# Ledger of designs, part 22: peptides against a protein of PDB entry 5TDY

Target 1, 88 residues: chain A of PDB entry 5TDY
Amino acid sequence: EKKIDGRRKAAVLLVALGPEKAAQVMKHLDEETVEQLVVEIANIGRVTPEEKKQVLEEFLSLAKAKEMISEGGIEYAKKVLEKAFGPE

## One batch from the design tools (peptide; made by RFdiffusion4, then SolubleMPNN)

Design b2_p14_1_s1 (from b2_p14_1, 4 letters changed)
Fold by OpenDDE base, seed 4:
Structure b2_p14_1_s1 (fold): chain B 88 residues (1-88), chain A 14 residues (1-14)
Amino acid sequence: as target 1 above (88 residues)
Amino acid sequence: SDDDLFQKVVDAIY
């Protein structure tokens, strides 16, 4: 298993969500953060299935942790994972 | 942190 650059993980996640959903997510981010993400996405290159899996699994883990604060969040996180991880 | 950007995206998905 290869360690993925932290900034790259963000780009992989957004790309995995697809342009429409990614755009919706980015609407909730500050301008500076969006600019950073755009740079990462622009330079994402090829995303391997292994990278995608690792990122999405970590996403799920972090989302689950956040659900400890907001009940019901894990189900949404799972749906996002399923949609993003499904066959392209 | 190297994962700050990633965490921000995760948080924004909710």
Scores: peptide ipSAE 0.588, ipTM 0.919, DockQ to the pose 0.653
Fold by OpenDDE base, seed 3:
Structure b2_p14_1_s1 (fold): chain B 88 residues (1-88), chain A 14 residues (1-14)
Amino acid sequence: as target 1 above (88 residues)
Amino acid sequence: SDDDLFQKVVDAIY
């Protein structure tokens, strides 16, 4: 698999979630972080199916790791993936 | 790290 820039991964994930979900996520971030994300999204260009799959798989991996610490997020993480992988 | 922004988004989803 091709290496994806760290900042680009964040933009790919938000775009994959769709505008409504992306907006909800960004409400939980500080203003400086939101500004950085908006710039990355504005410059995202085309997202390949390979990039989308790679980013969502890494998201799942991180969500599983967080579940071991916080407990109670695996089902929600799966729902996010299902919606992101859904028909376009 | 280069993935700090990505991790922030992941954390915000929870």
Scores: peptide ipSAE 0.592, ipTM 0.920, DockQ to the pose 0.652
Fold by OpenDDE base, seed 5:
Structure b2_p14_1_s1 (fold): chain B 88 residues (1-88), chain A 14 residues (1-14)
Amino acid sequence: as target 1 above (88 residues)
Amino acid sequence: SDDDLFQKVVDAIY
């Protein structure tokens, strides 16, 4: 696996969630962080399937380890993965 | 760390 820039990982994750869900997530962040994320998303360019898979798998791993993240959130992430890499 | 922004997003997902 290729190492992905930490700030880029955040943008990849939010783009993978889609604009509606990404907006809901950012409502829980401070204004400065939101501004940083918007800049990263605006400059994301092309996201490769490999990057998307890598970031989403890392997210799933972290989500399972954190008690503060709902199981529903984990299931949503699984659905995103299925849509992205499952049979078309 | 270089993953600070990513971690903030992860922590915000509920």
Scores: peptide ipSAE 0.586, ipTM 0.917, DockQ to the pose 0.558
Fold by OpenDDE base, seed 1:
Structure b2_p14_1_s1 (fold): chain B 88 residues (1-88), chain A 14 residues (1-14)
Amino acid sequence: as target 1 above (88 residues)
Amino acid sequence: SDDDLFQKVVDAIY
């Protein structure tokens, strides 16, 4: 797999959620963080399926580390996000 | 860390 820039990973995750869900997530972040994310999203360009998969896998790993989920894969993680922020 | 931003987003989701 290709190494993804740390800041880019955040943008990829938000874009994968869609604009409505991404906005809901950013409501829980401070202004400086939001500004940083907006810049990254503005410069994200094209997100490949490979990048999306890689970022979601890392997200899943971090979510498990936070003990928010006990099982499931990428699709499960996506369903969790859909449940939390509503259908796309 | 360059992953700080990503971690903040992950933390905000839950």
Scores: peptide ipSAE 0.599, ipTM 0.921, DockQ to the pose 0.600

Design b2_p14_1_s2 (from b2_p14_1, 4 letters changed)
Fold by OpenDDE base, seed 3:
Structure b2_p14_1_s2 (fold): chain B 88 residues (1-88), chain A 14 residues (1-14)
Amino acid sequence: as target 1 above (88 residues)
Amino acid sequence: SNDEYFQKVVDAIF
């Protein structure tokens, strides 16, 4: 399994969410972080199926591991994952 | 590494 830069992982996830959902997520980030991620998204290039799978699996793992997350939050994360793995 | 960027995005989804 290839190591992926954290900014790259974030960009892959945001692109997988789609522009509307990605925009809503980024509204809750600090300006400096948004600027870095916008640059990374602009230069994302090709995302391999293996890379996308790796990022989405790690996303779900982190979501489940986050303390104080409700069952509804976990279910939402699962729905996001299902959408991301579906046809684009 | 820059894993903090990924974690921030994950946190922002909830």
Scores: peptide ipSAE 0.718, ipTM 0.953, DockQ to the pose 0.628
Fold by OpenDDE base, seed 4:
Structure b2_p14_1_s2 (fold): chain B 88 residues (1-88), chain A 14 residues (1-14)
Amino acid sequence: as target 1 above (88 residues)
Amino acid sequence: SNDEYFQKVVDAIF
């Protein structure tokens, strides 16, 4: 698999969440981070199925790690992934 | 590699 820049991974995930959910998530980020991610989203271009799969698998891995700390995280992550892999 | 941006987004989701 190809190495993906962290800002790009974040942008791919946010786009996969959809505009409403992405906006909710970004409300919890600092202004400078939001500005950087908005730029990445604006210039995201084509996201290949392989790239999207890679990002979502990394997300799932990190979500599982979060579940070890916070109960309920896996179920939420599953809902996000189901929407991301669902019909578009 | 700017992985902190991805982690911040993940953290914000949960």
Scores: peptide ipSAE 0.718, ipTM 0.953, DockQ to the pose 0.660
Fold by OpenDDE base, seed 1:
Structure b2_p14_1_s2 (fold): chain B 88 residues (1-88), chain A 14 residues (1-14)
Amino acid sequence: as target 1 above (88 residues)
Amino acid sequence: SNDEYFQKVVDAIF
């Protein structure tokens, strides 16, 4: 797999969530982080299916790590992925 | 690698 910059991974995930959900998520981030991610999203260009898959798989892995913290987290993560893998 | 940005987003989703 190709190594992806962390800011780009974040941008890919946020774009996959859609503008409304992405906005809700970004409300929980510090201003400096939001600034960086907005720039990254603006310059995201084309996202390949392989890149998107890689990012979402890593997201799922990290979500699983939180299963013991939040019951139902895995189910929520799957819903997010289903939305992200919808029609492009 | 700036992985902290991705982790912050993931944490904010939950």
Scores: peptide ipSAE 0.715, ipTM 0.953, DockQ to the pose 0.666
Fold by OpenDDE base, seed 5:
Structure b2_p14_1_s2 (fold): chain B 88 residues (1-88), chain A 14 residues (1-14)
Amino acid sequence: as target 1 above (88 residues)
Amino acid sequence: SNDEYFQKVVDAIF
């Protein structure tokens, strides 16, 4: 399994969310972070199925770690994954 | 490597 740069992982996830949801998420980020992620999204190029799968699995893992913090977080994470694989 | 960017996005989703 290839190690993916954190900025690229973020870009892959944002693209997987779709433009509308990605925009809403980015509104909650600091200016510098948004600037960095915009660059990564602009240069994302081809996202392999392996990269996407790896990023989404790591996302699910991190979401599970937040279960005690966010009510309904696990169910939301599952819905995000469903939406990410649905259009394909 | 730059994992904080990914974590920030994850945190912003919830």
Scores: peptide ipSAE 0.715, ipTM 0.952, DockQ to the pose 0.667

Design b2_p14_1_s3 (from b2_p14_1 with E3D E4D H7Y)
Fold by OpenDDE base, seed 1:
Structure b2_p14_1_s3 (fold): chain B 88 residues (1-88), chain A 14 residues (1-14)
Amino acid sequence: as target 1 above (88 residues)
Amino acid sequence: SDDDYFYKVVDAIY
């Protein structure tokens, strides 16, 4: 696996969520953080399927660790994300 | 590489 910059990981995740959900998420962040993330999103460029998968897997891992989603929920989410971001 | 930004986003999702 390639090491991905933390700010880039955040941008990849936000883009994956879609503009509506990403906007709602960023409403819970401080002004400076939002400003920086907007810059990262604007300059995200090409995101490979490998990067997307890597970021989303780490997201799911963190969500599981915080018990935000069940084990079954993780497996379901992986299948959904694979259909959306796996191809290429 | 600042993973704090990633963690903040994850925390804000839920």
Scores: peptide ipSAE 0.614, ipTM 0.923, DockQ to the pose 0.578
Fold by OpenDDE base, seed 4:
Structure b2_p14_1_s3 (fold): chain B 88 residues (1-88), chain A 14 residues (1-14)
Amino acid sequence: as target 1 above (88 residues)
Amino acid sequence: SDDDYFYKVVDAIY
């Protein structure tokens, strides 16, 4: 597994959510963090299927570990993100 | 760490 920069992982996830949902999420972040993430999103370039899979799996793992989603919620979140990723 | 950005985003989603 290739190591992905933390800022890049955040950017990949935000892009996958789409601009509307990403904006909603970033409303809960401090200004400096938002500015850094916007820069990362602007320079994200191509996201490989491997990166998408890696970020998705880590997101789901963290969300479950923090008890942010139930078991059923994990499957739902996975479907939402997979739908957002779309076909390559 | 740089991973803090990812953690912050994850935490803000829910």
Scores: peptide ipSAE 0.607, ipTM 0.922, DockQ to the pose 0.599
Fold by OpenDDE base, seed 5:
Structure b2_p14_1_s3 (fold): chain B 88 residues (1-88), chain A 14 residues (1-14)
Amino acid sequence: as target 1 above (88 residues)
Amino acid sequence: SDDDYFYKVVDAIY
């Protein structure tokens, strides 16, 4: 397993969500963070299937570990993962 | 750290 830079992991996840959902997520981030993420998305280049799988697995792991999220939040995380590997 | 960006995005999804 290759180590992925943190900023790139964020960009891969946002791209996997799609433009509409990614935009909604970024509305909850501070301006400086959004600026950095936009740069990373613009320079994302090719995302390998291995990178995408690795990022989404880590996302799911973090979601399960977070105590403050509801069961509905876990279901949302599962849906994101499912749709990310579905046809575009 | 760079991972903070990933964690912020994950947190914002909920």
Scores: peptide ipSAE 0.607, ipTM 0.923, DockQ to the pose 0.638; fails the geometry check
Fold by OpenDDE base, seed 3:
Structure b2_p14_1_s3 (fold): chain B 88 residues (1-88), chain A 14 residues (1-14)
Amino acid sequence: as target 1 above (88 residues)
Amino acid sequence: SDDDYFYKVVDAIY
C-alpha cells in the first residue's frame, strides 16, 4: 500500500463522512486545526478507491482501539463506513 | 504531514 500524508488522511475521512457530519465533527476541533483541514479538503482532488479504503480501514481500527468508547460508538463507526462505501 | 490531524478527527467523531 502507498503511504498517505497525515493531513490527507484526515481530509479523506472528513469528505467520506459528508459535509453535514464533517461539520459536526469539526466543531470539536481547535480553530487552527479546522483551518488547516479546510484547506486540505479544498485541495483534495481525486481520491482513489484504494486510498479511501486504506483510510477508512485505519479509521475503524483506531475507533475500536479507543478504550473509552461505548458499543454504540463502535456501531456508529461501522455505519459511517457502510455509508462511505455505498454508492455516491 | 503528521498523523496528528488524522487522530484528532478520529477522536472528535465520538
Scores: peptide ipSAE 0.608, ipTM 0.922, DockQ to the pose 0.604

Design b2_p14_1_s4 (from b2_p14_1 with E3D H7Q Y14F)
Fold by OpenDDE base, seed 3:
Structure b2_p14_1_s4 (fold): chain B 88 residues (1-88), chain A 14 residues (1-14)
Amino acid sequence: as target 1 above (88 residues)
Amino acid sequence: SDDEYFQKVVDAIF
């Protein structure tokens, strides 16, 4: 398994969510972070299926860690994951 | 780049 840069992982996840959902998510980020992520997305290039799978699996893992904080978070995360694995 | 960006995005989803 190849190690993926942190910013790239974020970009891959956002792209997987699609532009509309990604935009809604980014509304909750600070301006500086948004600017950096937009640049990363613009330069994302090709995302391999393996890379995408790896990022989404890590996303699910992190989402589970937030279950104790957010009610219904795990179910929501699963729905997001299902959409992300589908055709873009 | 740091995983902090990835964590921020994950947190923003919830």
Scores: peptide ipSAE 0.620, ipTM 0.920, DockQ to the pose 0.615
Fold by OpenDDE base, seed 4:
Structure b2_p14_1_s4 (fold): chain B 88 residues (1-88), chain A 14 residues (1-14)
Amino acid sequence: as target 1 above (88 residues)
Amino acid sequence: SDDEYFQKVVDAIF
């Protein structure tokens, strides 16, 4: 397993979410962070299946680690994974 | 590497 840069992980996740959902997510981020992520997304290049899988699994892990999210939030995270792993 | 970016995105999803 290769270590992925944190900014790249964020970009991979956002791309996996799709432009519509990614846009909604980024509305909740500070402007500077959004700017950096947009740059990272623009230069994401090729995302290997291994990278995508690794990022999405880590996403789910972090989501489950949140103590203030509802059970529905966990299910949502799982659904996001399912959609993100869908055909491209 | 800065995992804060990734964490921020994860947090923003919920």
Scores: peptide ipSAE 0.611, ipTM 0.917, DockQ to the pose 0.641
Fold by OpenDDE base, seed 5:
Structure b2_p14_1_s4 (fold): chain B 88 residues (1-88), chain A 14 residues (1-14)
Amino acid sequence: as target 1 above (88 residues)
Amino acid sequence: SDDEYFQKVVDAIF
């Protein structure tokens, strides 16, 4: 499996969420982090199906690790994956 | 590679 840069993983996930949801998520991030992520999104270029799948699977894994923190979050993570692999 | 950015985004989703 190909190793993906951490900043790129974040950009891929945000793009997969769509512009509306991505904007809402970034409102909860610090100014410097948002600035860095905007740069990565602007230069994301082509996202391969393999990259997208890898990022979303890692996202799901991290979401499951947070189950004890937020039960509703796990259900949200499942919905994100469903939307990500649905028609665009 | 900076996975901290990815983790911050994940945390912000929940």
Scores: peptide ipSAE 0.616, ipTM 0.918, DockQ to the pose 0.655
Fold by OpenDDE base, seed 1:
Structure b2_p14_1_s4 (fold): chain B 88 residues (1-88), chain A 14 residues (1-14)
Amino acid sequence: as target 1 above (88 residues)
Amino acid sequence: SDDEYFQKVVDAIF
């Protein structure tokens, strides 16, 4: 797999979630982080299916790590992924 | 690259 910049991974994930959900998520981020991510999203260009898949798989992995922290986390993560893959 | 941004987004989703 190709190494993806951390900021780009975040941008890819946010774009995959869609503008409405992405906006809700970004409300929980500090202003400086939001500014950086907005720039990344604006310059995201084309996202390949492989890149998107890689990012979403990593997201799922991290979500699983939070299973014991958030009840229903795994189920929620799967729903997010399905919604993200749908537009593809 | 900084994976901190990705982690922050993931954390914010939950």
Scores: peptide ipSAE 0.618, ipTM 0.919, DockQ to the pose 0.660

Design b2_p14_2_s1 (from b2_p14_2, 4 letters changed)
Fold by OpenDDE base, seed 2:
Structure b2_p14_2_s1 (fold): chain B 88 residues (1-88), chain A 14 residues (1-14)
Amino acid sequence: as target 1 above (88 residues)
Amino acid sequence: SDEYFEKVVDAILK
């Protein structure tokens, strides 16, 4: 696996959610962070299937490590993101 | 930086 820049990983997740959901998520972030992410999204270019897969896996791994949600919640989040990414 | 990724993940899970 290629190491993906953290800002890019964040941008990939937000793009996958779609503009409406991404906007809702970014309401929880400080303005400086939002500005940086908007720039990253604007310059995201092509996101490969491999990147999408890797970002999803790292999201799930991080969420589990933080123990923020139950295993069932992680599985739910996984399904939501998988549907958001859509087919290639 | 992974800082941005972690911030977004945290925000998603809130």
Scores: peptide ipSAE 0.706, ipTM 0.950, DockQ to the pose 0.618
Fold by OpenDDE base, seed 1:
Structure b2_p14_2_s1 (fold): chain B 88 residues (1-88), chain A 14 residues (1-14)
Amino acid sequence: as target 1 above (88 residues)
Amino acid sequence: SDEYFEKVVDAILK
């Protein structure tokens, strides 16, 4: 497993969500963070299937650790993100 | 640092 930069992981998630959903998410972020992420998204280039899988897994792991969603919620979130990432 | 990643995850879950 290769270490992915934290900003890149964030950008991968946002790009996967699509522009409208990403915009809704970024409403919860401070201006400085948004500016940095926009730059990261603009320079994201190619996202490999391996990166997408790794980011999804780290998202689910972190969500579980934060105990913010139930098992059903985690499964739902996984399905949503998998659809966003694509079939790869 | 995973600060930005964690911020986005928190935002997604809220």
Scores: peptide ipSAE 0.703, ipTM 0.948, DockQ to the pose 0.635
Fold by OpenDDE base, seed 4:
Structure b2_p14_2_s1 (fold): chain B 88 residues (1-88), chain A 14 residues (1-14)
Amino acid sequence: as target 1 above (88 residues)
Amino acid sequence: SDEYFEKVVDAILK
């Protein structure tokens, strides 16, 4: 498993959400962070299946650790994100 | 650092 830069992981996740949802998410971020993420998104290049899988797994892990959603919610989120990421 | 990633995850879950 390759370690992915935090900024890249964020970009991968945002791109997977699509422009509309990504925009809504970024409304919750500070301006400086948004600017940096926009740069990362613009330069995301090719995202490998391995990266997508890793980002999804880390998202779920972090979400669970934060206890911000129920286990059922995490499972649902997993399905949604898997569809958003799309198959290669 | 996973600062940016964590910020995005937090934002998604808000």
Scores: peptide ipSAE 0.702, ipTM 0.948, DockQ to the pose 0.633
Fold by OpenDDE base, seed 3:
Structure b2_p14_2_s1 (fold): chain B 88 residues (1-88), chain A 14 residues (1-14)
Amino acid sequence: as target 1 above (88 residues)
Amino acid sequence: SDEYFEKVVDAILK
């Protein structure tokens, strides 16, 4: 397994969501964080199927580890991301 | 930094 940079993982998720949904997500982030992520997205280049799979798995793992997040929220996010990361 | 990844995950899940 190749270790992916944290900022890149974030960028991969946002790109997968699409511009409209990504914008909604970034509304919940501070301006400095948004600026850094926009730069990362702009330079994302090619995202391999392996990276997509790994990022999705890490997302699900992290989300489930957060006790304050409802199962419904996790399931919703899972559906959105799985559709984006699924076979094309 | 995984901090950015975690922030995005939190934002996605709200």
Scores: peptide ipSAE 0.704, ipTM 0.949, DockQ to the pose 0.628

Design b2_p14_2_s2 (from b2_p14_2 with E1S E2D S3E)
Fold by OpenDDE base, seed 1:
Structure b2_p14_2_s2 (fold): chain B 88 residues (1-88), chain A 14 residues (1-14)
Amino acid sequence: as target 1 above (88 residues)
Amino acid sequence: SDEFFEKVVDAILK
């Protein structure tokens, strides 16, 4: 498993969500974080299928650990993000 | 950087 920088992981995730949803997310972030995120998104380049898979798995893992979504919610989130990432 | 990712995940779930 290739280690991915946390800023890159965040960029990959937000790009998958799309610009409208990403904008809503950034409303909950501080100015410095948003600036860093914008830079990472601008320089994201090509995202490999392996990176997409890893980011999704880590997102779901954190979401579960934070107990912010139920099992059904996790499955729903997984499907939404997988569709957002698109087929490859 | 891990903290950075966690902040973004938290924002997504909020």
Scores: peptide ipSAE 0.682, ipTM 0.942, DockQ to the pose 0.629
Fold by OpenDDE base, seed 5:
Structure b2_p14_2_s2 (fold): chain B 88 residues (1-88), chain A 14 residues (1-14)
Amino acid sequence: as target 1 above (88 residues)
Amino acid sequence: SDEFFEKVVDAILK
C-alpha cells in the first residue's frame, strides 16, 4: 500500500463527484483551499483503481468517525462515490 | 495534508 497525499485524495474525490457536485462542494471551502484543490485536480493525471479504492476507504473511515454527521449523510455520500468508481 | 483532506470531506458531507 502506498501513502497518498491528502491533497491528491481530495482531488480524487472531487473528480469522482463530477463537475456540478464538485462545484457545490467548493462553495463551502475558503479561497486558498479551492486554489490548492484546483491545482491538484489540474495535475491529477491517471487515477489507478487502487488509488480509487484506497481513497474511498479513507473517506468512509473519516466520515464514520465524525459524530456530527448523520448516517444518512454518510450513506448518501458513499453511494454517490461508489457509483462514480464503479464496481469494487 | 490530512487536515486539508478532512476539510474537503466535511464539505462533501455538509
Scores: peptide ipSAE 0.685, ipTM 0.942, DockQ to the pose 0.605
Fold by OpenDDE base, seed 3:
Structure b2_p14_2_s2 (fold): chain B 88 residues (1-88), chain A 14 residues (1-14)
Amino acid sequence: as target 1 above (88 residues)
Amino acid sequence: SDEFFEKVVDAILK
């Protein structure tokens, strides 16, 4: 498994959400973080299936650990994000 | 890097 830079992981996730939802998310971030995200998104290039899988799994792991969503919500979130990433 | 990603995840989950 290849390690992915945290900034790239974040960019992959936001691109999957789409520009409208990504913009809403960035409203909750500080200016410096937003600037870094914009740079990473602009230079994201090709996202491999392996990267998509790693990012999704880590996102779900963090969401569960933080208890920000219920156990039942995890499966739902997984399906939504899988659709957002699109077919391979 | 890891902290950066976590910060973005927090924003997504609110």
Scores: peptide ipSAE 0.687, ipTM 0.943, DockQ to the pose 0.559
Fold by OpenDDE base, seed 4:
Structure b2_p14_2_s2 (fold): chain B 88 residues (1-88), chain A 14 residues (1-14)
Amino acid sequence: as target 1 above (88 residues)
Amino acid sequence: SDEFFEKVVDAILK
C-alpha cells in the first residue's frame, strides 16, 4: 500500500462523484478548502486503479466510523461508489 | 493531509 496525500485523495473522490455532486459538496466547505481542492482537481492527472480502490476504502471506513451509514449498508454503498469511478 | 481529506468526507456526508 502506497500512502496518498490527503488533498489528492479528496480530489480523486470528488472527481468520481461528478461535477454536479462535487459542486454540492463544495458548498459545505470553507473558501480556503475549496480553493485548495480546485487546484488538486485541476492537477489530478492520471488516477491509477490502486488509488481509486484505496480512496474508496478510506471513504467508506470514515463514513462507518462516523456512523453516517449502517454496517449493513457498507457493501451496498461500496458497489454504488465503485460505479462512479468509471471503467479501468 | 489526513485532516483535509476528513474535512471533505464530512462535507460529502452532510
Scores: peptide ipSAE 0.679, ipTM 0.941, DockQ to the pose 0.589

Design b2_p14_2_s3 (from b2_p14_2, 5 letters changed)
Fold by OpenDDE base, seed 1:
Structure b2_p14_2_s3 (fold): chain B 88 residues (1-88), chain A 14 residues (1-14)
Amino acid sequence: as target 1 above (88 residues)
Amino acid sequence: DDEYFEKVVDAILE
């Protein structure tokens, strides 16, 4: 797998969620972080299917790591992924 | 540095 920049991974994930859900998520971030992510999204260019798949897999992995903290988290994470893998 | 990625993941799961 190709190494993806951390900020790019965040941008890819947000774009995959769609603008409506991404906006809701970003409300939980500090202003400085939001501004940086907006810049990354604006300059994201083309996202390959491979990049998208890799980022979503890493997301799922991190979500699973938090399962012990929240049992409902894994199921929610899967719903998010379903939205991200929806029709392009 | 995956700080931004982790922040976004945490926000999604919050």
Scores: peptide ipSAE 0.712, ipTM 0.951, DockQ to the pose 0.644
Fold by OpenDDE base, seed 5:
Structure b2_p14_2_s3 (fold): chain B 88 residues (1-88), chain A 14 residues (1-14)
Amino acid sequence: as target 1 above (88 residues)
Amino acid sequence: DDEYFEKVVDAILE
């Protein structure tokens, strides 16, 4: 298992959401965080299937850990996964 | 450091 840099994981996840949804998500982040993520996205290069799978698995794990905080968020997380592994 | 990843996940679930 190859360890992925934390900032890269964030960039991979945003790219997986697509530009429209990624833009909406980034509106909920602070200015400095957005700046850093834009840099990571600009330099993301090739995302391997293995990286994408690892990031989505970790995303699901974190979402499940936050279930008591937001039940609606868990359902959204499931939809993100479905689209991520759908037809390309 | 997973700080940025956690922030993105929180934003998605918000």
Scores: peptide ipSAE 0.706, ipTM 0.950, DockQ to the pose 0.601
Fold by OpenDDE base, seed 4:
Structure b2_p14_2_s3 (fold): chain B 88 residues (1-88), chain A 14 residues (1-14)
Amino acid sequence: as target 1 above (88 residues)
Amino acid sequence: DDEYFEKVVDAILE
């Protein structure tokens, strides 16, 4: 397993969501963060299946970590993945 | 540094 840069992980996740959902997500981010993420997405290049898988797994892991604080975290996260990323 | 990644995850979960 290769360690992925944090900014790249963010970009991979957003790209995987698709442009429509990614846009909705970025509405919840500060302007500076959005600008940086757009740059990262623009330069994302090729995303390997391994990178995508790793990023999605880390996403679910973080969602799980927040489950005890926020309601329905894991199930919601899974639904997001199903709709945005497809079955894979 | 996973700051950006965590921010995106938080935004998705909102």
Scores: peptide ipSAE 0.708, ipTM 0.950, DockQ to the pose 0.657
Fold by OpenDDE base, seed 3:
Structure b2_p14_2_s3 (fold): chain B 88 residues (1-88), chain A 14 residues (1-14)
Amino acid sequence: as target 1 above (88 residues)
Amino acid sequence: DDEYFEKVVDAILE
């Protein structure tokens, strides 16, 4: 399994969500972070199925780790994954 | 580093 750059993982995840959902998510980020992520998205190029799978698995892992902090977050995370793995 | 990735995950779950 290839290691993926942190910024790239973020970009892959946002692209997987689609432009509408990604836009809503980015409203919760600071301006500097948004600017950097937009640059990464613009230069994302080709995302392999392997990369996408790996990023989504890491997303789920982090979501589970935060379950104790955010009630209902895990169920929401599962719904997001279903959309991300669905047909584009 | 995974700082940006974690920020995005937090934003999704917020």
Scores: peptide ipSAE 0.712, ipTM 0.950, DockQ to the pose 0.648

